# Peptides against a protein of PDB entry 6D0Y, part 189

Target 1, 225 residues: chain A of PDB entry 6D0Y
Amino acid sequence: ETEDHLESLICKVGEKSACSLESNLEGLAGVLEADLPNYKSKILRLLCTVARLLPEKLTIYTTLVGLLNARNYNFGGEFVEAMIRQLKESLKANNYNEAVYLVRFLSDLVNCHVIAAPSMVAMFENFVSVTQEEDVPQVRRDWYVYAFLSSLPWVGKELYEKKDAEMDRIFANTESYLKRRQKTHVPMLQVWTADKPHPQEEYLDCLWAQIQKLKKDRWQERHIL

## One batch from the design tools (peptide; made by RFdiffusion4, then SolubleMPNN)

Design b2_p27_4_s3 (from b2_p27_4, 14 letters changed)
Fold by OpenDDE base, seed 5:
Structure b2_p27_4_s3 (fold): chain B 225 residues (1-225), chain A 27 residues (1-27)
Amino acid sequence: as target 1 above (225 residues)
Amino acid sequence: SEELKRLEKALSDESAIKELEEISKKY
């Protein structure tokens, strides 16, 4: 395969096809595996790029990476390392939208058996530990909590199945932080009734409530976010 | 704003991500 062809295949996976998505992903994984000896770096870069630029295909590419990891274990590791580097770069560049997405992506890689559940738990422990940092802006603490909570729809079930005790500790720490943090309500979130205005919960509190409900529902999503 | 830049700079601190490489460990 030519490099250009590989790029096309990677970018177009998940589009309309006569075959099932699963079949296409398996096929693509096979093609990419076969070309790794010659185009590993290119494939790695391509996958990282599409993972970042096509968030609508998150599950497609995590699945693809999972398949590749199963075929070439070392490549899977290199991919994760590359994504972590990208996460660091995103944070350094203050690209927090990209950063949070990358955390979600990495989270879903747990489901694809690319990242071990304990490792992801450790990452989230690190995130939540930011809430204990002294002399830092609350926005920093809030962001890492947001990154954690926002990623749980993708990995919460798996993590609780394998590391329930650790997850409970993280949740407890998160709850504690949310209770003690300063709150700023966004005006647009205020509900105005005919007789009395009712301030809506702050965004992070709202997210927390949603995650708590999700947890209560055993991580079964009733609505696709 | 200048204040926003300060906050963003604070967010970029690597203290929270220093051990993110742990997620690359496979068991």
Scores: peptide ipSAE 0.021, ipTM 0.566, DockQ to the pose 0.021
Fold by OpenDDE base, seed 2:
Structure b2_p27_4_s3 (fold): chain B 225 residues (1-225), chain A 27 residues (1-27)
Amino acid sequence: as target 1 above (225 residues)
Amino acid sequence: SEELKRLEKALSDESAIKELEEISKKY
């Protein structure tokens, strides 16, 4: 496979095919694995790029990475490290939309057995612990709660299956914070469109309600949040 | 708003993502 062909394959995976998505992903994983000795850096960069730029294919690429990780554990690790670096960079650049998406992506990697559930729980514990920070803007506290809650549709089921007690603690801390925080309506945390059930509600409270419902429904989504 | 931008800068603190480094050890 040429580098250009690999790029095409990676970008087009998940498109309409005569074969099942699962078969295509397995096939692509095999092709990529075979080319890692020669094109590891290129493949890594490509996967990181499409993972970030094609959010509509989140589960496709997390699955692909999961398959690759199973074939080449080291590569899977390098990918995770790259995504973590990107998350840090996004935060530094105040690109919070990208940052929260990256947290979601990492969350779904738990389902793909690329990231251990306890590690993700620990990350979320750390996020929610920000609510206890003093002398910081509430927007900081709010964002990490938002990042946590916004990621649960992708990983909540797995985390509760593996670490239910810890997750309950995180939820309790989150609820406590949401009750005591001042309602701050900033664009990043606002619901401006009438398309949502509570367009006038502060987004964090709305999201919390949605996540609570999702949890109650055993993490089975009826619609995309 | 300018105020929002000012507050958003405070979010760049990476103290809350220390655990991300540990994730890389558990893949």
Scores: peptide ipSAE 0.020, ipTM 0.547, DockQ to the pose 0.021; fails the geometry check
Fold by OpenDDE base, seed 3:
Parts: sequence; structure tokens; C-alpha cells
Structure b2_p27_4_s3 (fold): chain B 225 residues (1-225), chain A 27 residues (1-27)
Amino acid sequence: as target 1 above (225 residues)
Amino acid sequence: SEELKRLEKALSDESAIKELEEISKKY
């Protein structure tokens, strides 16, 4: 396969086809595996690029990576490492939207058996531990909590199925931090919904409430966060 | 995994604090 052809195949996966998505992904994984001896670096770069630039296909590309990881475990590891490097670069570039998305992508890789659940729990433990740091801006503490909470829609179910006790501890620490952090409320302003008015909440408090509801609903999404 | 351990180290870097401080200046 030519490099241009590989790019086309990777970009077009998930589009309308006579075959099932699962069949197409399996086929593509086979093609990519066969070309790794000649085009490993190119394939790695392509996958990292589409993973970042096409967030609407998050689950498609995590699944593809999962299939590739099953065929070539070393390649799967190199991909994860590349995504971690990209996360670091995004933070350095103040691209926090991309950074949070990358955490979500890594989270969904747990569902695809690329990253082990205990490893993801450990990462989130480290995120929440930032709330205990002294002499740092609150925005730093808030961001890591946000990255954790905003990723749970993609991985919360899996983590609670396998590491419920550890997750409960992380939640307790998160709740404790949210209660003591500085926050600005505008009680005079109310958001009117179809069912009831409610005071405007600070964004992390609002997200926390949403995640608590999601957890209560056994991680069945009813709303787009 | 070892890869995630590298992430943990990267996120603990003091340089990350400086970048996040830039966000606070927007307030």
C-alpha cells in the first residue's frame, strides 16, 4: 500500500459501506498490520493525527487501535506513548481543550483493552492528588479535577466494575476538594429550564452534579455533556 | 502501564504550572 492510500483508508473508515463497521475495522486492522514492517512510523503518525482531529470518530479509532494492539502489542504501546507525548505538548501549548479530549481518548482505550483499568485509575488518582498541592494556583487543581470528571462518561462504568473501592476513594477526595475550593456564585441569576429554575452554579460544581447523576443512573448516558 | 507512568511524570512537571497560570490571568 502507498502512504496516500493508507491515509485514505484510515480517514474513511466508518463511512457508509456494504459491510458492517466491525468488519471494516477488522479488515483495516489487517491491512495496517501487514504494512507495519514498511510503514510503521507513517501509520503511527496517521492514527495519532486522526485521533486528534476527528473527535466525532473517537470510538471508531479507539476500536481500531484496540484491534491493532491485539495483533501487535508493541505497536499499541507505541501509540499510547505517542498520545501521552501529545497530551504533554498540548498542555505546554495551552491547548487545554485538546488536552482534555486526549484524556477522554485514553479513557476510551480502556474499553478497547489497550489500557488496563488499574492503570487508568492510577492516573486519575494522580490527577486528584494535585488538589493537595500547596502554593499552586487553584486553576491547576481545578483543571485536573475537570479532566478526571469530564472523562468519566467514557470510562466510569468500566472502572467501577473493576475498581469500585478505589474509584469511591477518588470520588470522596474530589468531593472534599470541591467543598473547600473558592467558588463564585451568582445567586441573583437563575437559569430557567423547562421543568424548574435553578441558581447558576460554578462550572465544576455543575459538572460534579452531572457526574453524580450519571453514576446514580449506572453510567447510562441520558444527556450529552 | 509504563506509558501511563510517563504521563504521570509529565503532568507533575513544574512547567505545567506556568502554563496553567496563564489561564488565571484571564480573570
Scores: peptide ipSAE 0.026, ipTM 0.581, DockQ to the pose 0.016; fails the geometry check
Fold by OpenDDE base, seed 1:
Structure b2_p27_4_s3 (fold): chain B 225 residues (1-225), chain A 27 residues (1-27)
Amino acid sequence: as target 1 above (225 residues)
Amino acid sequence: SEELKRLEKALSDESAIKELEEISKKY
């Protein structure tokens, strides 16, 4: 396969086809694996780009990366490292919507067996630990809590199945923080939060209530996002 | 695990913290 052809295949995956999506993804993974010796850097860059710029295809690309990781574990690791770099750059550029999306993307990679559940739990523990930092703005604390909670619809079930005790501790710390934080209108919430389903309630409190309901419903996703 | 350690490092980066602080001071 030529480099230009690979770009086309990666961008168009998931479009209407005579074959199933699963068969198309398996086929594409095979093609990409075969070309890694010659085009690894290009393929890596392309996958990172489409992953971050096409959020509507999140599950398509996480599945594709999962298939590639199963075929080439080292490449899967390099992809995760590249996505982490993208997250860092997104934060530096104050693109908090992209940043939270990348956290969600990484969360779904747990379901695709690219990232281990215990590792993701450790990351979320670190997120929530930010709420305990001194001499930092509340907006920083709020963002990490938001990033954690908004990612749970994608990975909460898996994490509670494997690390329920640790997750309960994280939830307890989150609840404690939400009770003591100041509930004032912060303009930055408009930059990195989704539309508020209940305008009369503060966004994080609303999100917390939704996640608590999701947890109670055994992580059976309904219309929450 | 190693990848997520790097993620932790990225999120704790001084530049990222500074940006959040600067933004928060505007409001």
Scores: peptide ipSAE 0.028, ipTM 0.589, DockQ to the pose 0.016

Design b2_p27_4_s4 (from b2_p27_4, 11 letters changed)
Fold by OpenDDE base, seed 1:
Structure b2_p27_4_s4 (fold): chain B 225 residues (1-225), chain A 27 residues (1-27)
Amino acid sequence: as target 1 above (225 residues)
Amino acid sequence: SEVLERLEKALADESAIEELEKIAKEY
């Protein structure tokens, strides 16, 4: 395989084919695994790039990474590390839309058995713990709650199945925070998403209501407006 | 603008994502 060909394969996966998506992903995973000795760095960069820039293919690439992780655990780890670095860079660059998306991507990696559910729960515990920080802007607290809640459509089911007690605690803490927070940061939250919040509700309250409904609906994934 | 600056500064603090680093170390 040539470097250019690898790029083409990675970018085009999930497109119409005579074979099933699953078959194509398995095949691509095999190709990539075989080429890791020669093109590891390139493959890593490509996967990070498409993961970041092609949100419409989120589940395709998380699945691909899951398959690769199963074949080469070290590479899976390196990928996760790279994504974490990218998340940090996004935050440093004030690219909060990308940051939220990356959290969502990492969340879906739990479903693909790349990240352990307990680890993701711990991450979300850490996010929600920000609500208890003193001498920080509420917008910081709000963002991490937003990042948590906005990721639940992709991982809430898995986390509740495996860590229901811990998730309940996180939810309780989140609810408590939402009740006591000031409702003056709607405009700021709108900067972080293309979604239009309900005009009659504060954004986080609206999102919370949607997540509560999603939970009630047994985490059947749906678009959150 | 001032609110944005506060947001930027607040979110630049990586303390809340330390657990992500732990995830990475598990590999």
Scores: peptide ipSAE 0.022, ipTM 0.580, DockQ to the pose 0.021; fails the geometry check
Fold by OpenDDE base, seed 2:
Order: structure tokens, then C-alpha cells, then sequence
Structure b2_p27_4_s4 (fold): chain B 225 residues (1-225), chain A 27 residues (1-27)
């Protein structure tokens, strides 16, 4: 495949086809694998780009990466590393919506067997541990809690299946924080939150309630949060 | 806005993402 053709294939995956999505993804993974020796950097960049810029295709690209990772573990690692780097860059650029989405994307990679569940749990433990930091603004604490909670629809089931005790601890710590936090800082969340799930409720409290409901429903999502 | 500036300052420290770096090291 030519470089230009690869771009087209990657960008258009998931579009209407006579074949199943799974078949198309498997085929594309094979094509990409075969071209890695010649176009690794380009393929990596393309995948990172579409992963970042096409949130509507999140599961398509996580699945693709999962399939590719199964074929080439090193490339999968490089992809994850690139996404982590992008996450850091997003935060540095104050693109918090992109940052939280990237956390969500990484979360879904757990479902695709690209990232180990324990590693993701450790990440979330680290996020929630920010709530225990003393000399930091509450908005920092709030954002990391938000990043954690907002990612659970994509990975909560898997994490509870693999690390239920640890997840329960994280939830307990989160709940504790939400109870003691000052709601006077809530307006700061408006900077990086696009839509409030419930207009008459504090955003994090609302999100927490939704996640609690999702958890009770065994992580079977009934509506888009 | 003032709110944005405060948020930017608050989130400038990305130390909490260090655990993500560990994920990358697994590969």
C-alpha cells in the first residue's frame, strides 16, 4: 500500500461496507502490519491522529489498535506511548476536553487488550490520589476525579471484573472527596465541561450519581452520559 | 477569563499522569 492509500484506509474504516466491521478491521490490521516495516511512523501518526480527532469512532480505532497490537506488540506499545504523550501535551495546552477524551480512549484500550487492567487501575488510583494533595487548588482535584469518572463508562466493567477491591477503594475515596469538597469552586469546572448532564445539579455530583447508577446496572449503559 | 486562568494554573502540574508513563514502560 502507498502512504496515501494507508491514510484513506485508516480514515475511512467503519464506513458503510458490504463486509462486517470486524472483517474490515481485521483486514486493515493485516494491511497495516504488512506495511509497518516501510511506513511505521506514518501509520503510527495516522492512528494517533484519527484516535484523537474522531471521538465518534473511538471503539473502531481502539479495536483496530487491539487487532494490530495482537500482531505487533511493539507497535501497540509505541501507540500507547504516543497517546500518553498526547495526553500530556493536551494538558499542557489546556485542552482539557481532549485530555479527558484521551483518558477515555486509553481506558477503552483495556477492553481491547492493549493496556492491562491493573495498569489502568493504577492510573485511576493515581488520579484519585490527587484529591489528597494539600497545596493544590480544588479544581485540580476536581478535574482528575472528573477524568476518572467520565472514563468509567468505557472500562468500569472490565476493571471491576479484574480489580474489584481496588476499584471499590477508589470509589470510596472518590465519594469521600465529593462529600468534603467545597462547591464554591464548581464554577471553575465550567471552563472544561461542555455540557452539564443535569442543569440543576453540581456537575461532579451529577456525574457521580450517574456513574453510581451505571455501576448498579452492572456497567450496562442505557444512555449516553 | 479569570476562571480559565485559574484552571490553567491548577492543572499545569501533570504529575498525576506519571502512572500512565508506567503503562508505556510495560511495552
Amino acid sequence: as target 1 above (225 residues)
Amino acid sequence: SEVLERLEKALADESAIEELEKIAKEY
Scores: peptide ipSAE 0.026, ipTM 0.562, DockQ to the pose 0.021; fails the geometry check
Fold by OpenDDE base, seed 5:
Structure b2_p27_4_s4 (fold): chain B 225 residues (1-225), chain A 27 residues (1-27)
Amino acid sequence: as target 1 above (225 residues)
Amino acid sequence: SEVLERLEKALADESAIEELEKIAKEY
C-alpha cells in the first residue's frame, strides 16, 4: 500500500459500502497491520490526526484502534502515548474543548480494550483530586470535574461493571465538591435542559444531574448530552 | 486579560494528567 492510499482508506472508513462497517474495519485493520513494517510512523500520524479532527467518527476510529491494538499491542501503546501528548498540547494551547474531547476519546478506548478500566479509574481519581487543591482558581477545579463527568457517557458502564466501589468514591468526592463550590450565575455557564423546560441551571450542576440520571438508568443513554 | 491569562495557565498545569502518562508508559 502507498501512503496516499492508506490516507484515503483511513479517511473514508465508515462511508456507505456494500459491506458492513464491522467488515470494513476488520479489513482495514488487516491492511494497516500488514503495512506497519513499512509505514508505521505514517499510519500512527494519520490515525492521530483523524482521531483529533473528525469527532463525528469517534467510535469508528476507537474501534479501528482497538482492532489494531489486538493485532499489535505495542502500536496501540504508541497511539495512546501520542494522544496523551496531544492532550498536553491542547491544554498548553488553552484549547479546552479539544482537551475534553481527547479525554472522551481515551475513555471510549476502554470499551475497545486499548486502555484498561483500572487505569481510566486512576486517571479520573487524579482529575477529581484537583478539587482538593488549594490556592488554585475554581475554574481549574471545575474543568477537571467537567472533563470527568463529560466522559462518563462513553465509559461509565464499563467502569462501574469493573470498579463500582472506586467509582462510587469518586462520585462521592465529586458531589461533595459540587455542594461546596461557588455557584456562578453567568449566562454562558447556564444551560436549559432540552427534554424538559427546566429553569436555567449552572452548567456543572446540570451535567451532574444528567449523569446521575444516566447512572440510575444503568448507563443506557436516552438522549445526547 | 491578566486574570484570564492566569486562569488559562492554571488549567494548563499538567500535574493532573500524570496518570495518563503512566498508562502510556506501561506499553
Scores: peptide ipSAE 0.027, ipTM 0.561, DockQ to the pose 0.021; fails the geometry check
Fold by OpenDDE base, seed 3:
Structure b2_p27_4_s4 (fold): chain B 225 residues (1-225), chain A 27 residues (1-27)
Amino acid sequence: as target 1 above (225 residues)
Amino acid sequence: SEVLERLEKALADESAIEELEKIAKEY
C-alpha cells in the first residue's frame, strides 16, 4: 500500500461495506503491519490523529490498535506513549473535553489488551485520590471523579472481572466524596460534558446513579446506538 | 466565559496524570 492509500484506509475504516467491521479491521491491521517498516511514523501519526479527532469511532480505533498491538507489540507501546503525551498536552492546554475523551480511549484499550487492567486501576485510584487533596478547588476534585466515572462504561466490566476488590475501594471513596461535596452549578460541568443534566439533579450525582445502575446490571448495556 | 476561566485555572495542575506515565513505561 502507498502512503496516501494508508491515510484513506485508516480514516475510512468502519464505513459501510460488504464485509463485517471485524473483518475489515483485521484486514487493515494486516496491511498496516506490513507497511510499518516503511511507514511506521506516518501510521503512528495517523492513528493518533484519528483517535483524537474522531470520538465517534472510539471503539473502532481502539480495536484496530489492539489488533495491531497483537501483531507488533512495540508499535502498540509507542502508540500508548503518544496518547499519554497527548493527554498531558490537552490538560496543559486546558482542553478538558479532549482530556476526558482520551481517558475513555485509554480505558477502552484495556479491553483491547493494549493496557493492563492493573495499570488502569492504578490510574483511577490516582484520579479518585485527588478528592482527598487539601486546599484545591472542588472543580478539580469533581473533574477527576467525572473522568473516572465517565470512563467506566468502556472498562468497568473488565476492571471488576480482574480487580474487583480494588474497584470496590475506589467506588467507596467516590461515594464518600459525592456525599460530602457541595453541589455544583450545571454551567461549570457543561464545560467538559455534552450530556444533558437531569433537571432536578446535579450532574455528578446523576452520573454516579447511572454508573451504579450499570454496575448492578453487570456492566451490560441495554441499548446500542 | 468566566466559568471556563475558573475551570481552566482550577484544573491546571496535572499531577494526577503521573500514573499514565507509568503505563507508558510498561512498553
Scores: peptide ipSAE 0.025, ipTM 0.558, DockQ to the pose 0.021; fails the geometry check

Design b2_p27_5_s1
Fold by OpenDDE base, seed 5:
Formats: C-alpha cells, sequence, structure tokens
Structure b2_p27_5_s1 (fold): chain B 225 residues (1-225), chain A 27 residues (1-27)
C-alpha cells in the first residue's frame, strides 16, 4: 500500500463497516505490520497524530497500538516513547488540554498491554508528588491531581487489581492534599469538561467524589465523566 | 524553570518505563 492509502486506513478505522470493529482493527494491524519495513516512520507519525487529534477514537487507537505491539514489540516501544515525548512537549508548552488527554491515552494503553501497570502507577506517584512542591501555583498541583483522577476511569480497575496497596497510598496522598488545599474556583480545569453534575461545587472536589463513587462501584462506569 | 520541573518529574518514570519496555522485547 501507498502512504496515502495507509493514512486513509488509519484515519477511517472505526467508521461504518460491514465487519466488526475488532475484526477491522486486527486486519489493519496486519496491514500496518506488513508495511513497517517500508513505512515505519510514516506509520509511527500517523498513529501519533491521530492519537492526539481524534480523542473520540481513543480506545480504537489504543487497541490498534496494542495489536501492533503484540506483533512488533520494537514498534510498540517506539510509539510509547513518541507519546511520552509529546506529553512532555505539551506540558512544556502549557498545552494542558492535550497533556491530560495524552495521560488518558497512555492510561488506556495499560489495558491494551502496551504499558505495564507498575509503570503507570509510578507515573501517577510522580503526578501526586507535585502536590508536595513548594513555591508553585496551586493550579499546577491541582492539574496533576486532575490528570491522575481523570485518567482513572480508563485504568483504575486494572491498577487496583494489580497494585492495590500502591494505589491506596496514592489515593491517601491525594485525599490529604484535597483536604488541605485552598478551595477556589479554577476556570482552567473547567475547560476540559463539557457537563458538570454539580456546577456549584469546586471542580476537583466534584471529580474526587465521582472517582470515589466509581471506586466503590468496582470501577463499573455508569456515566460519562 | 517549568522545563526543569517537568524534566525532573518524568526522569525517573521514563527510566522505569523504558526498562520495562526493553524487558518485554526480550520475552
Amino acid sequence: as target 1 above (225 residues)
Amino acid sequence: SEREREEKLFREWEKKIYEELEKEKLE
């Protein structure tokens, strides 16, 4: 296949088809694997691009990457590295909307067996450790807590099944921070959500309550956060 | 600086995740 054809296949996956999504993803993974010798760099760039620009297809592309990783571990690793670099660049550029989405994307890659659970736990430990930083704006501390909590709908179940003790420690630290932080309206955090069940509540406290409920419900999501 | 803070934050995590990725390649 040509580069243009690959772009079309990658961008259109998950659209209306006579076949199941799972079947289409398996087929596409096979096509991409076969073309890696000739188009690895292009495929890598395309996957990174759609992963960033098509948030509505998050689970589609994480699944696709999972399938590719199973076929070619080297490529899977290169993709993860590229996404990590992109996350760092987004943070450096203060593009927090993209950054939080990338954290969610990486989180779902744990479910797809691309990133190990201990690695994601370590990432969240690092995020929550920001709450202990001194002489920084509270919005920075709040954002990393937000990034952690808002990613749990995608990966909380998996992490608690494999690293419950570590996750409990992270939760305890998060709760401690939320209790001691100044309660103020943070418009920046509201930009990342469309609908809020309790608009009168401080956003992080509201999110914390939702995550606590989700945890109590054994991570069975009943609504879109 | 902001860049220094982010670099510090991710340095140890990146090391760990890359090590795990390398282990998976060997399996």
Scores: peptide ipSAE 0.120, ipTM 0.707, DockQ to the pose 0.015
Fold by OpenDDE base, seed 2:
Structure b2_p27_5_s1 (fold): chain B 225 residues (1-225), chain A 27 residues (1-27)
Amino acid sequence: as target 1 above (225 residues)
Amino acid sequence: SEREREEKLFREWEKKIYEELEKEKLE
């Protein structure tokens, strides 16, 4: 495969085909694996790019990465590292919409056996621990809670199956924070934007309620949050 | 700074995730 061809294949995966999506993904994984010796860097960059910029194909690309990781653990690891770096960069750039999406993407990688459940739990523990930090703006605390909660639809089931006690602790800490946090006057129609790390307070409370319901429903999502 | 806080925040998690990745490589 040529470099340009690889780009096309990666970008177009999941589109309508005579074959099943699963078959296409397995086929693509095989192609990519075979081309790693020659195009490793390019493939890595492409996958990172589509993982970041094509949120509509989140599960497609997490699945693809899962398949690749199973074939080549080194590459899978490098991909995860790259995504972590991107997450840090997004946070540094105050691109909080991208950051939360990346957390969500990483969360779904747990389902694809790319990231271990304990590792994701640790991430969320770290996120929620921010709520306990002193001398930090509430907007920071709120965002990390938002990032945590926003990612649970993708990984909550898996994490509770494997780390229920730890997750319960995280939830308890989250609930405690939400109860004690200062609520400021926010316009009802205020939209959470990438340049504003502080989500609408009402939205955060709403999200919490939605996640609580999702948890109660054993993480069976009936509608898109 | 926020940067310093973020670096600190991810340090322990990264350590853990990399350890898990290494375990998988050994399988």
Scores: peptide ipSAE 0.131, ipTM 0.713, DockQ to the pose 0.015
Fold by OpenDDE base, seed 1:
Structure b2_p27_5_s1 (fold): chain B 225 residues (1-225), chain A 27 residues (1-27)
Amino acid sequence: as target 1 above (225 residues)
Amino acid sequence: SEREREEKLFREWEKKIYEELEKEKLE
């Protein structure tokens, strides 16, 4: 495969085909594995790019990476390292929308057996621990809580199955923070509903309620958050 | 192991996050 052809294959995966998505992903994983000796760096860069820039194909590319990781464990590791670097860069550049998506992507990689559940728990512990920092903007604390909560639809089930005690601790800390935070200082997280006479609410409070319901429903999604 | 590899990566990540937070405190 040429580099240009690989780019086309990676970018177009998941589009309408005569074959099932699963078959296409398996086939592509095989092609990419075979070309790693010649194009590893290019393939790595391409996968990182589409993972970052094509959020509509999140589960497609996490699954693809999962398949590749099963075939070539070292490549899977290099990919995760690259994604973590991207997350770091996004945070440094204050690209919070990209950063939160990357956290969701990493979260779904747990389901694809690329990232271990305990490692993801550790990440979320670190996120929630930011709420305990003093002399930092509340918006920063809020973002880390948001990143944690908004990622749970993708990985909450797996984490509670394997690390329920640790997750409960994280939830307790999150709840405590949400109760004590000042809502008036973070207008960007307020939700305005024009169609409802309800008072304005903070998005984090709404998200927390949704996640609590999801948890109660044993992490079975019955509605879109 | 997969766990060990990822834990190492997240430790490095944590370090970077705390460095960023420290900078924010100073600004």
Scores: peptide ipSAE 0.046, ipTM 0.593, DockQ to the pose 0.015
Fold by OpenDDE base, seed 4:
Structure b2_p27_5_s1 (fold): chain B 225 residues (1-225), chain A 27 residues (1-27)
Amino acid sequence: as target 1 above (225 residues)
Amino acid sequence: SEREREEKLFREWEKKIYEELEKEKLE
């Protein structure tokens, strides 16, 4: 394999094919594994890049990394480290959109057995602990709560299956914070009917309600008719 | 500073996740 070919393979994975996505990912994982001795750095860079720049393929690349990690745990670890570094850099640069996406990406890596559930729980514990920080802007506290809550659709089921007690504690702390924080209503898109418009809600409260419903529904998303 | 807070926030978590990763490597 050439470097250019690897780039093409990685970037185009998930596109329409005669084979199943799963088969294609298995095949690609095998190719990448075989080329790690010669192109580890390139492959690592490529995976980090596409993971960051192609959010529409989040589950594709998390699955790919999961498959690759199963074949080479060392490389999987290096990838996780790289993504963590990127998350830190995003936060330092105040690129919160990228940061929250990276948190979601890391969250889905738990489902792919790349990151252990306890590790992700620890991350969320850290995030929610920010709500206890003193002399910091509320926007900081709000963002970390947002990052936590907005990632639960990807990993909430897994974490509650394995760490229900710890997750309940995190939820309790989150709820406590949401009750005591200053509320600011912001414009948001919401489902409405012409005859019964829904009132404007504070964005975190709205998200909290959605997550609570998701939890109640055993983390199964429902279609709205 | 914000930077210092972020570093502190991730320090313990990073340690834990790396330990878990190392554990997985040994399995």
Scores: peptide ipSAE 0.085, ipTM 0.675, DockQ to the pose 0.015

